# Ledger of designs, part 128: peptides against a protein of PDB entry 5H65

Target 1, 294 residues: chain A of PDB entry 5H65
Amino acid sequence: QYLERTPLCAILKQKAPQQYRIRAKLRSYKPRRLFQSVKLHCPKCHLLQEVPHEGDLDIIFQDGATKTPDVKLQNTSLYDSKIWTTKNQKGRKVAVHFVKNNGILPLSNECLLLIEGGTLSEICKLSNKFNSVIPVRSGHEDLELLDLSAPFLIQGTIHHYGCKQCSSLRSIQNLNSLVDKTSWIPSSVAEALGIVPLQYVFVMTFTLDDGTGVLEAYLMDSDKFFQIPASEVLMDDDLQKSVDMIMDMFCPPGIKIDAYPWLECFIKSYNVTNGTDNQICYQIFDTTVAEDVI

## One batch from the design tools (peptide; made by RFdiffusion4, then SolubleMPNN)

Design b2_p15_6_s1 (from b2_p15_6, 7 letters changed)
Fold by OpenDDE base, seed 4:
Structure b2_p15_6_s1 (fold): chain B 294 residues (1-294), chain A 15 residues (1-15)
Amino acid sequence: as target 1 above (294 residues)
Amino acid sequence: SLSQEDLEKLEKIIS
């Protein structure tokens, strides 16, 4: 488990795969913008995808709002339903289904809402007042998840997404399988609905320099490296500032690299083969940012 | 259970 520190010049001469402990300065990194470094990653198929933009979600929910809730699917043993008609010219129908726990409506902070026809703004407001919100639509026999391109679960400011490739969606009534209908753990909800949840990850490329050599290392991390969850950073200005401060600390603008702090981390090498081309790449792993005393 | 106040707030949000 323990690895001795190895200089980059030595690492660059060795075959892959291997694991190393290094001490180097962060010469540069990409991308420079934090929002560009946060991605969604599937733990099953390992596909990386972009976090949907607000504009994308607006379109999805606008499309959903054009559909009329099916009256036959209202007020089941699982949920109580209420319908609103908006006062706009088109008079869109909005259905909210309050999921019950053992036939009883729970408190708002424990209540899951299923919503048909809501806008992004409305859904976000509701998610701040209730435990969680699932955007749904009326299916043939039951309520169904609206669209995996949108969050399958919204809790506060956190948007939970599912993998389109790996998920096999099941109808809303499958939430009945959950014994606890008050906490609404995202993984439990996902499992009940046949969703493979995506993971928020920081994705960056670091250029590391220890004075003996220069090496590019790939970072894919959810919450260890910065000790900040990637799932929360996009919706929290303070967390964004914290990440920016960390990066500025290790890679301060406008000063010479000699003044940069030392970064200790673990990297692993691996082979990448594309046709006749073979190269060795490096990935950071099991690392929390730590600065050596200058 | 959900309070009447919560329901009223919900209606306000959607309306």
Scores: peptide ipSAE 0.048, ipTM 0.783, DockQ to the pose 0.012
Fold by OpenDDE base, seed 2:
Structure b2_p15_6_s1 (fold): chain B 294 residues (1-294), chain A 15 residues (1-15)
Amino acid sequence: as target 1 above (294 residues)
Amino acid sequence: SLSQEDLEKLEKIIS
């Protein structure tokens, strides 16, 4: 749809909800650190969560490694199992289950691994050699997802997380419902396991100024605004640099705002009520930053 | 099927 450009001064005195097209300068933004701006968002309950740090995952997997794999759960129609005992870690038991496709083990690039007792380092290494890795534990009757605080699926460098609030976990054997056991689409895996997948999002607050007024706008975007996936940025130095460059371009440090480039974007207003207090807030939507601003 | 090379890689990782 077409929206006429509206000055901020006019927007600031209008009731919500409304949609606007604006042209403004990015006076400032927060958080300033990129890693602080990347969050996990649940599309169902809309809760924002922090992306777990490496240290957090280390603890989870260390705890998981204290539990021994259940022998009775090894080698099912769904997967073939192999167990290792580490030499230098007091005999830590590690079980790897290779998921089969119609009873046949696929090639590594199509193979999903279920791992019990693996460290973060080991899991990461495996995820770079096989299609996917799921950290699991031995349940009473079946393998189960280890912990929703950890990734339910790791593909390459991408960690897929699930919402603890909205997920109703099902056992690993539910992967049998997947007809295609080679591509391992995250959404399909999540559905089979009863997981509501979280979405990586950029979460930022922009202070916009068009000379007529100043407005704070909220940005929650997964891949459109920067044309960079939030799911990949934390694991890619080049993408991080790109985002930093974009932000520096629109909000250059040590430069007067008069020299800032103009940002054209769409914003929507909405009402927020806290008790008796009513506030109108603004959110950026359907906006891609221009690569070249002249 | 999973190659022997892949198994060897696994063994090197899980050691």
Scores: peptide ipSAE 0.165, ipTM 0.832, DockQ to the pose 0.012
Fold by OpenDDE base, seed 3:
Structure b2_p15_6_s1 (fold): chain B 294 residues (1-294), chain A 15 residues (1-15)
Amino acid sequence: as target 1 above (294 residues)
Amino acid sequence: SLSQEDLEKLEKIIS
């Protein structure tokens, strides 16, 4: 639907909810650090979560490594197993299960690994050599996902997370329901294991100024606004630089706002109630920033 | 069974 451009001063006087097309300058934004702006969002319960740091994952995998793999769960129709004993002082046991496709081991670039007792470093290295890695633990009668606080699936440098609230975990043998055991599509893996996958999103607050008024607009976007996936930016220096360049373009440091380029975007207003307080808030939607200065 | 290539990859990473 066509929307005429509306000045911010007019928007600020109107009731919510409404949609607007605006042209404004980005006076400022928060958070300033990119890694702080990347969150995990559940499409079902809409909870926002922090992306776990390496230190968080280290603890989870260290705890997992204290459990000995169950010999009874090795070598099923679904996977072939190899057990390693590290030569460190503690003699850590590591179990790697190679998921088979119709009873046949696929090529490494098509193979999903299930890992017990692996460190973050080891898992990351394996994810670069094989298609995917799932951290698991020995359950009572089957392998199970280790912890939803850790990735349920690692592909290359991408960590896929699931929602603790919305997921109803199923055992690893449910991967048998997947016809194609070579591509390992994250959504398919999640569905098989009863996981509601979380979505990486950029979460920022923009202070917009068009000369008639100033308002704060909330941005929650996965890949449209920057045309850069939030799921990849944390692990890619070039993508990080690109986002930084875009933000510097619209909000250049050390430069007066008069010289800022104009940003054209769509915003929607909505009501937020906190107790007896009713507030109108704004969210950016359906907007892609252009590389050219307008 | 596990391929030699897979075992070699694992050995380099875990051991």
Scores: peptide ipSAE 0.165, ipTM 0.830, DockQ to the pose 0.012
Fold by OpenDDE base, seed 5:
Structure b2_p15_6_s1 (fold): chain B 294 residues (1-294), chain A 15 residues (1-15)
Amino acid sequence: as target 1 above (294 residues)
Amino acid sequence: SLSQEDLEKLEKIIS
């Protein structure tokens, strides 16, 4: 994909929509906090959502733990079940269902757990020992996903979320449609359960300056810009540090903009109508961070 | 397949 470099002053005079290749300095960006820049995006309805906080998840799982697992839903052809009673004051009952592959229990690293009544802490610990964990509840005739406000699938430290608006949830037995019950690909699990998976994205606004003009460009990207997955960054300190280092490199604090490195990127212009006003906005696309030596 | 050791580990986590 080749585009001739265009100065910002020229871009600011042109109508939208158009695509440009630019070379500019990152004067500033927002939000400044990384945790504020990571969102969930629905590919179907395009709604941006906040990533739930641990406190939010705690409430959801606490509520789920108040419900007793239904004994008639245990030990099906799809899964083997085991029940534990906690030693805490409440005597919480926890049901773990081990999903089988063709009637045989897989190895731990290939096994999907369905959990009723588990806490966030317990679920996270289990997700580090088994392939995946799905929080579930006892429905009328089958196990069902607990709550779309919580992850529908947890793999290691990655929480997979679904869109509440676009999903039409199906019962757990629909996992039978999966021929391979060892890899547990998130998209396949989502499809089987009627879930529209949300995508983790970095959402930022860049103020770009090339000396001829200044414009704001919107960034919504999952893994290309930083070469770091947005889906992993919130739970990985090293990845967070890497993003911070990249941003500090392009926009170093306490340094004059004259000494900033040059950022090369692609931007596209588009029209936004607000009443009688027509505004041209810009979005970064198909860009991996790269700098030119001054 | 899952081992007895795995089940014991689960019990320690949940209990």
Scores: peptide ipSAE 0.112, ipTM 0.815, DockQ to the pose 0.012

Design b2_p15_6_s2 (from b2_p15_6, 7 letters changed)
Fold by OpenDDE base, seed 4:
Structure b2_p15_6_s2 (fold): chain B 294 residues (1-294), chain A 15 residues (1-15)
Amino acid sequence: as target 1 above (294 residues)
Amino acid sequence: SLSQQDLENLEKIIS
């Protein structure tokens, strides 16, 4: 993929679609807050969604906790079940199902938990002690995923979400189709349960200036641009600091743009039609942040 | 298999 460097002034005069290699300074960017730039993207329908906040998840799991686990669905060939009654005023019922591998309970670091009636706090704590957790509910004939508005799989600090529009949920017994019931690869779990997994992406708008012209370029990237996974950044303070440092490096506050480092990247132009109005837009692609030495 | 300690830890979380 070789492209000659093209000045922005020339790009701004050309029709779309085209691909360019550019060298420009990052005059500004939006949004300024990192948490606002991380979103969920469906690779199938391409819908962008906000990452649910803890408050949203609390409500979902509180609602789930109002349901009583079905005794008939406990202790199958797939999982062993244990039930608790909490010591709160409502006597919340919590069911934890330990998924077995070939009829044998695996080690904790290889064990998938299915949980009914758990709080977000409890689920998060469990996900740090076991391989992964799936919040579920008792269906008519089988356990089912609780709600796609919540994670379908939690591994450590990573919340895996599914697309409500594209997913056709299947019951939990479909996990039997997995040959490997120890690693619990998110994509495999999703496939077994009929889920189209969403992808964490950085979504930002860059204002680029090379001295000949100024244009705005759209960034949607999962892990290439910053060399940091969008899926991990929200739960890792160090990664957040790293992204902030990178952005501050390219766009330092309180400093004149003349002192900014040069950013080299690839952009593609495309046409956007809104009624009778035609507009050319630009998107960054296949780019890892790199600067020229000043 | 799951250790007794694992189950105890789980009970501590849920209880």
Scores: peptide ipSAE 0.361, ipTM 0.921, DockQ to the pose 0.012
Fold by OpenDDE base, seed 5:
Structure b2_p15_6_s2 (fold): chain B 294 residues (1-294), chain A 15 residues (1-15)
Amino acid sequence: as target 1 above (294 residues)
Amino acid sequence: SLSQQDLENLEKIIS
């Protein structure tokens, strides 16, 4: 769609909601740290959540490891089970369930592991050797997802999370409903287990200045703005550097704003009511930053 | 199917 470029001074005088194309300089942005800008967003209830830190996950999996795997739930038509007792002083018991495809164990790159009692370190190592890992616990009659505060699915370096509010968890045997038990598409796994998947998003506030006016614009984007997936950036140093380079390009430290490059983007205005106070806010949408050489 | 090497690697991870 085509929108004529509008100066910020004109936008600031208009009622919401409206859409605009603008050309402005990025005077400043927040948060300044990348890890603070990546959030989890529920597409259903629209809550924003913090991405759990490794320390948070360690606690969850440590707690899970205090539970003993139920022998009666091992070796079903869906999976083959193997139990280990660790060599550490506590003698932690770990159960790994290898999900079968039509009664046959698939290749490692196609195999889903269900794990009881595993540590974060062990799970991460396993996710690099097998297709996917699901942390589980022994329920009354079946294996169940361990905790929605932890990933419901780990593939390589990607942690997939579900919404606690919107999800209605089903037991592991519901994976039987999947015709394809080799690719393990996260959305398919989530659907089978009654999980509403959360989406990784970049959340930032930009202060934009075009010389005629200044306004703050909100950015919530998964992969379009930076052309980098928010789902991968926290686990990839090169992607983190790329985002930092982009932000430094538009808002370079140590120089005056007169030398900043111009940012072209789309923004939409919307009304926010706080009691008797009505405020107009702005959000960036459908925007991809160009790779320009300054 | 899963190889013996895969199982051995898993055992090394879980220790």
Scores: peptide ipSAE 0.355, ipTM 0.919, DockQ to the pose 0.012
Fold by OpenDDE base, seed 1:
Structure b2_p15_6_s2 (fold): chain B 294 residues (1-294), chain A 15 residues (1-15)
Amino acid sequence: as target 1 above (294 residues)
Amino acid sequence: SLSQQDLENLEKIIS
C-alpha cells in the first residue's frame, strides 16, 4: 500500500474515516507494563478480555481436582485411561486419558492427554513431555472440557483459550471427527469441541507527536507490529526483552523527545459515538516496526 | 506407541 505522508495537524482537522501515512515520535505509551498490554480477543464477538493469571488457573484446577473421575467414562475407543491417587493428605485422584489414533496409542510427541484432577504445575509439566493437554471433567455421559476460563489446549508453553460468549461446547467424543489425531492443530481441536478460539493481541495506546500536532492512536496487533507473536511473549523472556528494547528505542527513558527516533506508521481514523458526543479516534494498522527506521 | 519410560515419567509428575 502507498499513501502520502500527512502531518498530524492536517489529520486532526479532517473527518473520519480516512487512512494516513505518518511520521511521528512516540511521546508516550500505555500500558507501560508488557503483561498488561497482552489481551485475548475474540474474532467473532470482538470482545477483549484479560489473560488469566496463574493464580486464577490454580483456583480453577484446584476446584476441578475436587471432582472424582467417573470410572464409567474410562477406556473408550477414543482413549486409554490411567488413574493415580496422590500420596498427599487429600488423596487426590488424577485421571489421564491418552487419546488414540485409530485405536493405537501414538508416540508421546504426538499424544494428546485429557486430564482430570491435575494441578496447573502437573499440567504444565505434562505439556512439555507430550504433544498437548486438555483439562477435562467427567460429564454425565462423556468427558467434557473443564472450564473455558482455563486453557482448552496447552501445547508446550502455549495456552489456548476459548470465548465463553461464542462457544457452544461439545463433548470430548467429538474429537473422533478429527482424521489426524497426531498433530493436534488448535483450530481443529477448537472446531471439534465447538470452541471459538481467542487470539492473543497486543493492546496499547500510543501518543504520537510530529511537532505539528499530537494524537493518540490505538494499537491492536497479534504479531505484525513487533514481529513477535503475542501468544508467545508472556512465556518467553527473550521475546519480552525484545519488545522492551523496541519500546525503549522509540521512547527512551530520561531523554527529551527532541532526541527520539521517528516512527513511520499507518493510522486510520474512525468515528465513535458516545451518547450525544461524537469523537474521532485513530488506530495503527499494517505497520511493522523496523530498526532501519532510525 | 507410548513407551514404558513415558508412563514412568508421567507417574513421576503425578506425585
Scores: peptide ipSAE 0.362, ipTM 0.921, DockQ to the pose 0.012
Fold by OpenDDE base, seed 3:
Structure b2_p15_6_s2 (fold): chain B 294 residues (1-294), chain A 15 residues (1-15)
Amino acid sequence: as target 1 above (294 residues)
Amino acid sequence: SLSQQDLENLEKIIS
């Protein structure tokens, strides 16, 4: 629908919920560090989660490496298996299962690996050589996803996570339901394994000022606002620089707000109740920032 | 199918 521009002073007087079109300057924003603004969001339960750090993943995979791959689960119709014993003092067992397409091993760029006992470093290296990697463990009757606290699928540099609350995990053999076993679309893999995939989102709070009033607006956006995917930004220095450049453009450090460019965006108001306290909050929506902002 | 080079690459990573 068409929305006329509304000054912040008028918005601040109105009841929620409503939608507005505004023109304001970005006085400030938080968090200031990009990596702190990237979260995981569940589209079903709407819970926000932190993106696991490498240290978190190291612990998970280290624990996984303490388990011995079950020989009974190797070499099925779905995958061919190969086992290694590392030369370290502990003699870590590593199992790699190559998922087949109609009984035939695909090319590396089309091949999904299931890995038991792999380290984060090894898994990441493998994901750059093969299509994708799933960390798994030996269950009682089948291979199973290792841990939803870790990625259920790694493709290149992208880590795909699932919601612990909403997912009902199924065993690896359910990948048989996939007709296409070459592209390994994350959503398809998730569906087959009973995973509700989490969405990478930018989560920020903007303090907006149009000269008539000041308003804090919440931003939760996946790829529209910056036209940069939140799922890729953490692992791409160039994308990080781009986001930083955009934020510096709207909120340049060491410069007075009078010199800031105007930001045009849509915001919606909504009610938040905490006990007896009722508060009106604001969220940015359906907004893309442009390079030619004046 | 997977090439010998693919397996060698894997070996290098896991070894």
Scores: peptide ipSAE 0.363, ipTM 0.921, DockQ to the pose 0.012

Design b2_p15_6_s3 (from b2_p15_6, 8 letters changed)
Fold by OpenDDE base, seed 3:
Structure b2_p15_6_s3 (fold): chain B 294 residues (1-294), chain A 15 residues (1-15)
Amino acid sequence: as target 1 above (294 residues)
Amino acid sequence: SLSKEDLEKLEKIIS
């Protein structure tokens, strides 16, 4: 639907909800650090979560490594198992289960690994040599996902997370329901295991100024605004630089706002009630920033 | 069974 450009001063006087097309300058934005702007969002319950840090994952995997793999769960029709004992002082046990496709081990680049007792470093290295890795633990009668606080699937450098609130975890044998056991599509894996996958999103607050008024607009976007996936940016220096360049372009440091480029975007207003307080808030939607200065 | 390649990859990673 066509929307005429509306000045911010007019928008600020109107009731919500409404949609607007605006042209404004990005006076400022928060958070300033990119890694702080990347969150995990549940499409079902809409909870926003922090992306776990390496330190958080280290603790989870260390705890997992204290459990001994159950010998009874090794070598099923779904996977072949190999057990390792590290030469460290504690003699850590590591179980690696190679998921088979119709009873046959696939090529490494098509193979999903299930790992018990692996460290974050080991898991990350394995994810670069094999298609995917799932951290697991020995359950009563089957392997189970280790912890939803950790990735349920690591594919290359991408960590896939699930929602603790919305997920109803199923055992690893449910991967048998997947017809294609070579591509390991994250959504398919999640569905098989009863996981509601979380979505990486950029979460920022923009202060917009068009000379007639100033308003704050909320940005929650996965890949449209920057045309860069939020799921990849944390692990890619080049993508991080690209986002930084875009933000510097619209909000150059040390430069007066008069010299800022104009940003064209869509915003929607909505009502937020906190107790007796009713507030109108704004969210950016359906907007892609251009590389050229407008 | 596990391939030689798979085992070699594991040996290099898990110590």
Scores: peptide ipSAE 0.198, ipTM 0.848, DockQ to the pose 0.012
Fold by OpenDDE base, seed 2:
Structure b2_p15_6_s3 (fold): chain B 294 residues (1-294), chain A 15 residues (1-15)
Amino acid sequence: as target 1 above (294 residues)
Amino acid sequence: SLSKEDLEKLEKIIS
């Protein structure tokens, strides 16, 4: 749809909800650190969560490694199992289950691994050699997802997380419902296991100034605004640099705002009520920053 | 059931 450009001063005195097209300068933004701006968002309950740090995951996997794999759950029609005992870690038991496709073990690049007792380092290494890795534990009757505080699926460098609030976990054997056991699409895996997958999003607050007024706008975007996936940025130094460059371009440090480039974007207003207090807030939507601003 | 290649990869990772 087409929207005429509206000055901020006019927007600031209008009721919500409305949609606007604006042209403004990015006076400032927060948070300033990129890693602080990347969050996990549930599309169902809309809760924002922090992306777990390596230290958090280390603890989870260390705890998982204290449990012994259940022998009775090994080698099913769904997967073939192999167990290792580590030499230098007081005999830590590691079970790896290779998921089969129609009873046949697929190639490594198509193979999903289920791992019990693995460390973060081991899991990450495995995820780069196999299609996917799911950290699991031995349940009463079947393998189960280890912990939703950890990734339910790791593909390469991408960690897929699920919402604890909205997920109703099902046992690993439910992967049998997947017709295609080679591509391991995260959404399909999540659906089979009763997981509501979380979405990586950039979460930022922009202070916009067009000379007529100043407005704070909220940004929650997964891949459109920067044309960079939030799901990949934390694991890619080049992508991080790109985002930093974009932000520095629009909001250069040590430079007067008069020299800032103009940002054209769409914003929507909405009402926020806290008790008796009603406030109008603004959110950026359907916006891609220009690569070249002249 | 496990391929030689898979075992080799695992042996290098799981110590």
Scores: peptide ipSAE 0.206, ipTM 0.851, DockQ to the pose 0.012
Fold by OpenDDE base, seed 1:
Structure b2_p15_6_s3 (fold): chain B 294 residues (1-294), chain A 15 residues (1-15)
Amino acid sequence: as target 1 above (294 residues)
Amino acid sequence: SLSKEDLEKLEKIIS
């Protein structure tokens, strides 16, 4: 794509929608904290929601642990089951179901676990020992996903979430529709279970200034802008540092804006109507920041 | 049936 560079002062005078190439300085950005800038986005209904906090997940799994696994749902053609009783004061029941591939139990690194009654800590540990984990509960006739407020699939440190609005959950036996029960692709699992998977996105507002004008531009991006996946950044200290370094480079603290580096990016304008009030807004698109822009 | 290795891993995690 090619567009001629347009000064902000000219852009501010034009009607929407239009696309622009700009060169501007990042005067400021919001939110300042990285964890506040990472959201979950539904590709179907386009709603944004917060990534659940660890405390939220603890509550969900604690509640799930109060339910007793149904013995009638153990050891099906789809999975082999094992039950543990913890030695704590509550004697919590934990059911682990090992999903089989064509009746054969796969290796641990290929195995999907279905967990009833597990804590967040236990589930996270299991996700590092096995391929993936789905927190489930005993339904009337089959195992079911525990709660869409929690991850429907955990692979390593990656938590996959589904949209409550758009998903129409199906029972766990629908995993039988998957021909390959070893790779456990999140999208395939979601499709089998009737889940619309949410996407991790960076959501930020940039205040851009090129000396001729100032405008705010919205950023919603999953992995292009920083060349870092939003889905991984919250669980990786090195990736967090990288994002922080990038933002500090473009918006360095303690110095005047005239010393800031120039940011080259694409923005698109669009109309927003709020009652009788019409407003033109701007969004960053198709932009990757690079160190050589300094 | 479950492998001994898998059971051992689980028992170390779930106590």
Scores: peptide ipSAE 0.181, ipTM 0.844, DockQ to the pose 0.012
Fold by OpenDDE base, seed 4:
Structure b2_p15_6_s3 (fold): chain B 294 residues (1-294), chain A 15 residues (1-15)
Amino acid sequence: as target 1 above (294 residues)
Amino acid sequence: SLSKEDLEKLEKIIS
């Protein structure tokens, strides 16, 4: 497990795959904007996706609001339903289904809401007052998840997404399989509904320089590198500032690289073959940012 | 159970 530190010049001469411990300065990194570095990653098919923009979600929920809730699907053993008609010109129908625990409505902080016809703004407000919200629509026989392009579960400010490729959606009544209908653990909800949850990850390319050589290393990490969850950073200004501060510390603008702090990390090399072209790439792994004393 | 206050808050959000 323990690896001796290897200079970059030596690493650059070796074949892949191998693992290394290095000490280098962060000469530069891409992308420079934090919001561009946060992606959604499927642990099953390994597809990387962009986090949907607010505008994209608005469109999805607007489309959903054009559908009328099916009265036949209201008030089941699983949930109690309430319907509102908005005062706008179109008279938008909004259905909210309160999921019950053993036939009893739980407290708001333990209650899962299923919502039909809600706007993004309304859903976000609800998610701050109740445990969680699932955007749904009326299916043929049961309520169904609205759209995997939107979050399948919203808890507070956290949007949980599912993989379209790997998920095989099941109807809402499958939530009955959950013994605990108060905590609403995202993974449990996903499993019940046939969803493969996506993972928030930081995706960056670091240019590392230890004075002997220069190497580009790929970073894909959810919460270890910065000790900040990628799942929370986009919705928390303080966390964003923290990440920015860390990056500015390792790669300060306007000063010479000689003054940069040293970064210790683990990297692994791997082969990438595209037709006749073969190259060695590098990825950071099992690393928490640590600064050496200058 | 859900309080009347919670339901009122909900109605305020949706209406």
Scores: peptide ipSAE 0.179, ipTM 0.847, DockQ to the pose 0.012

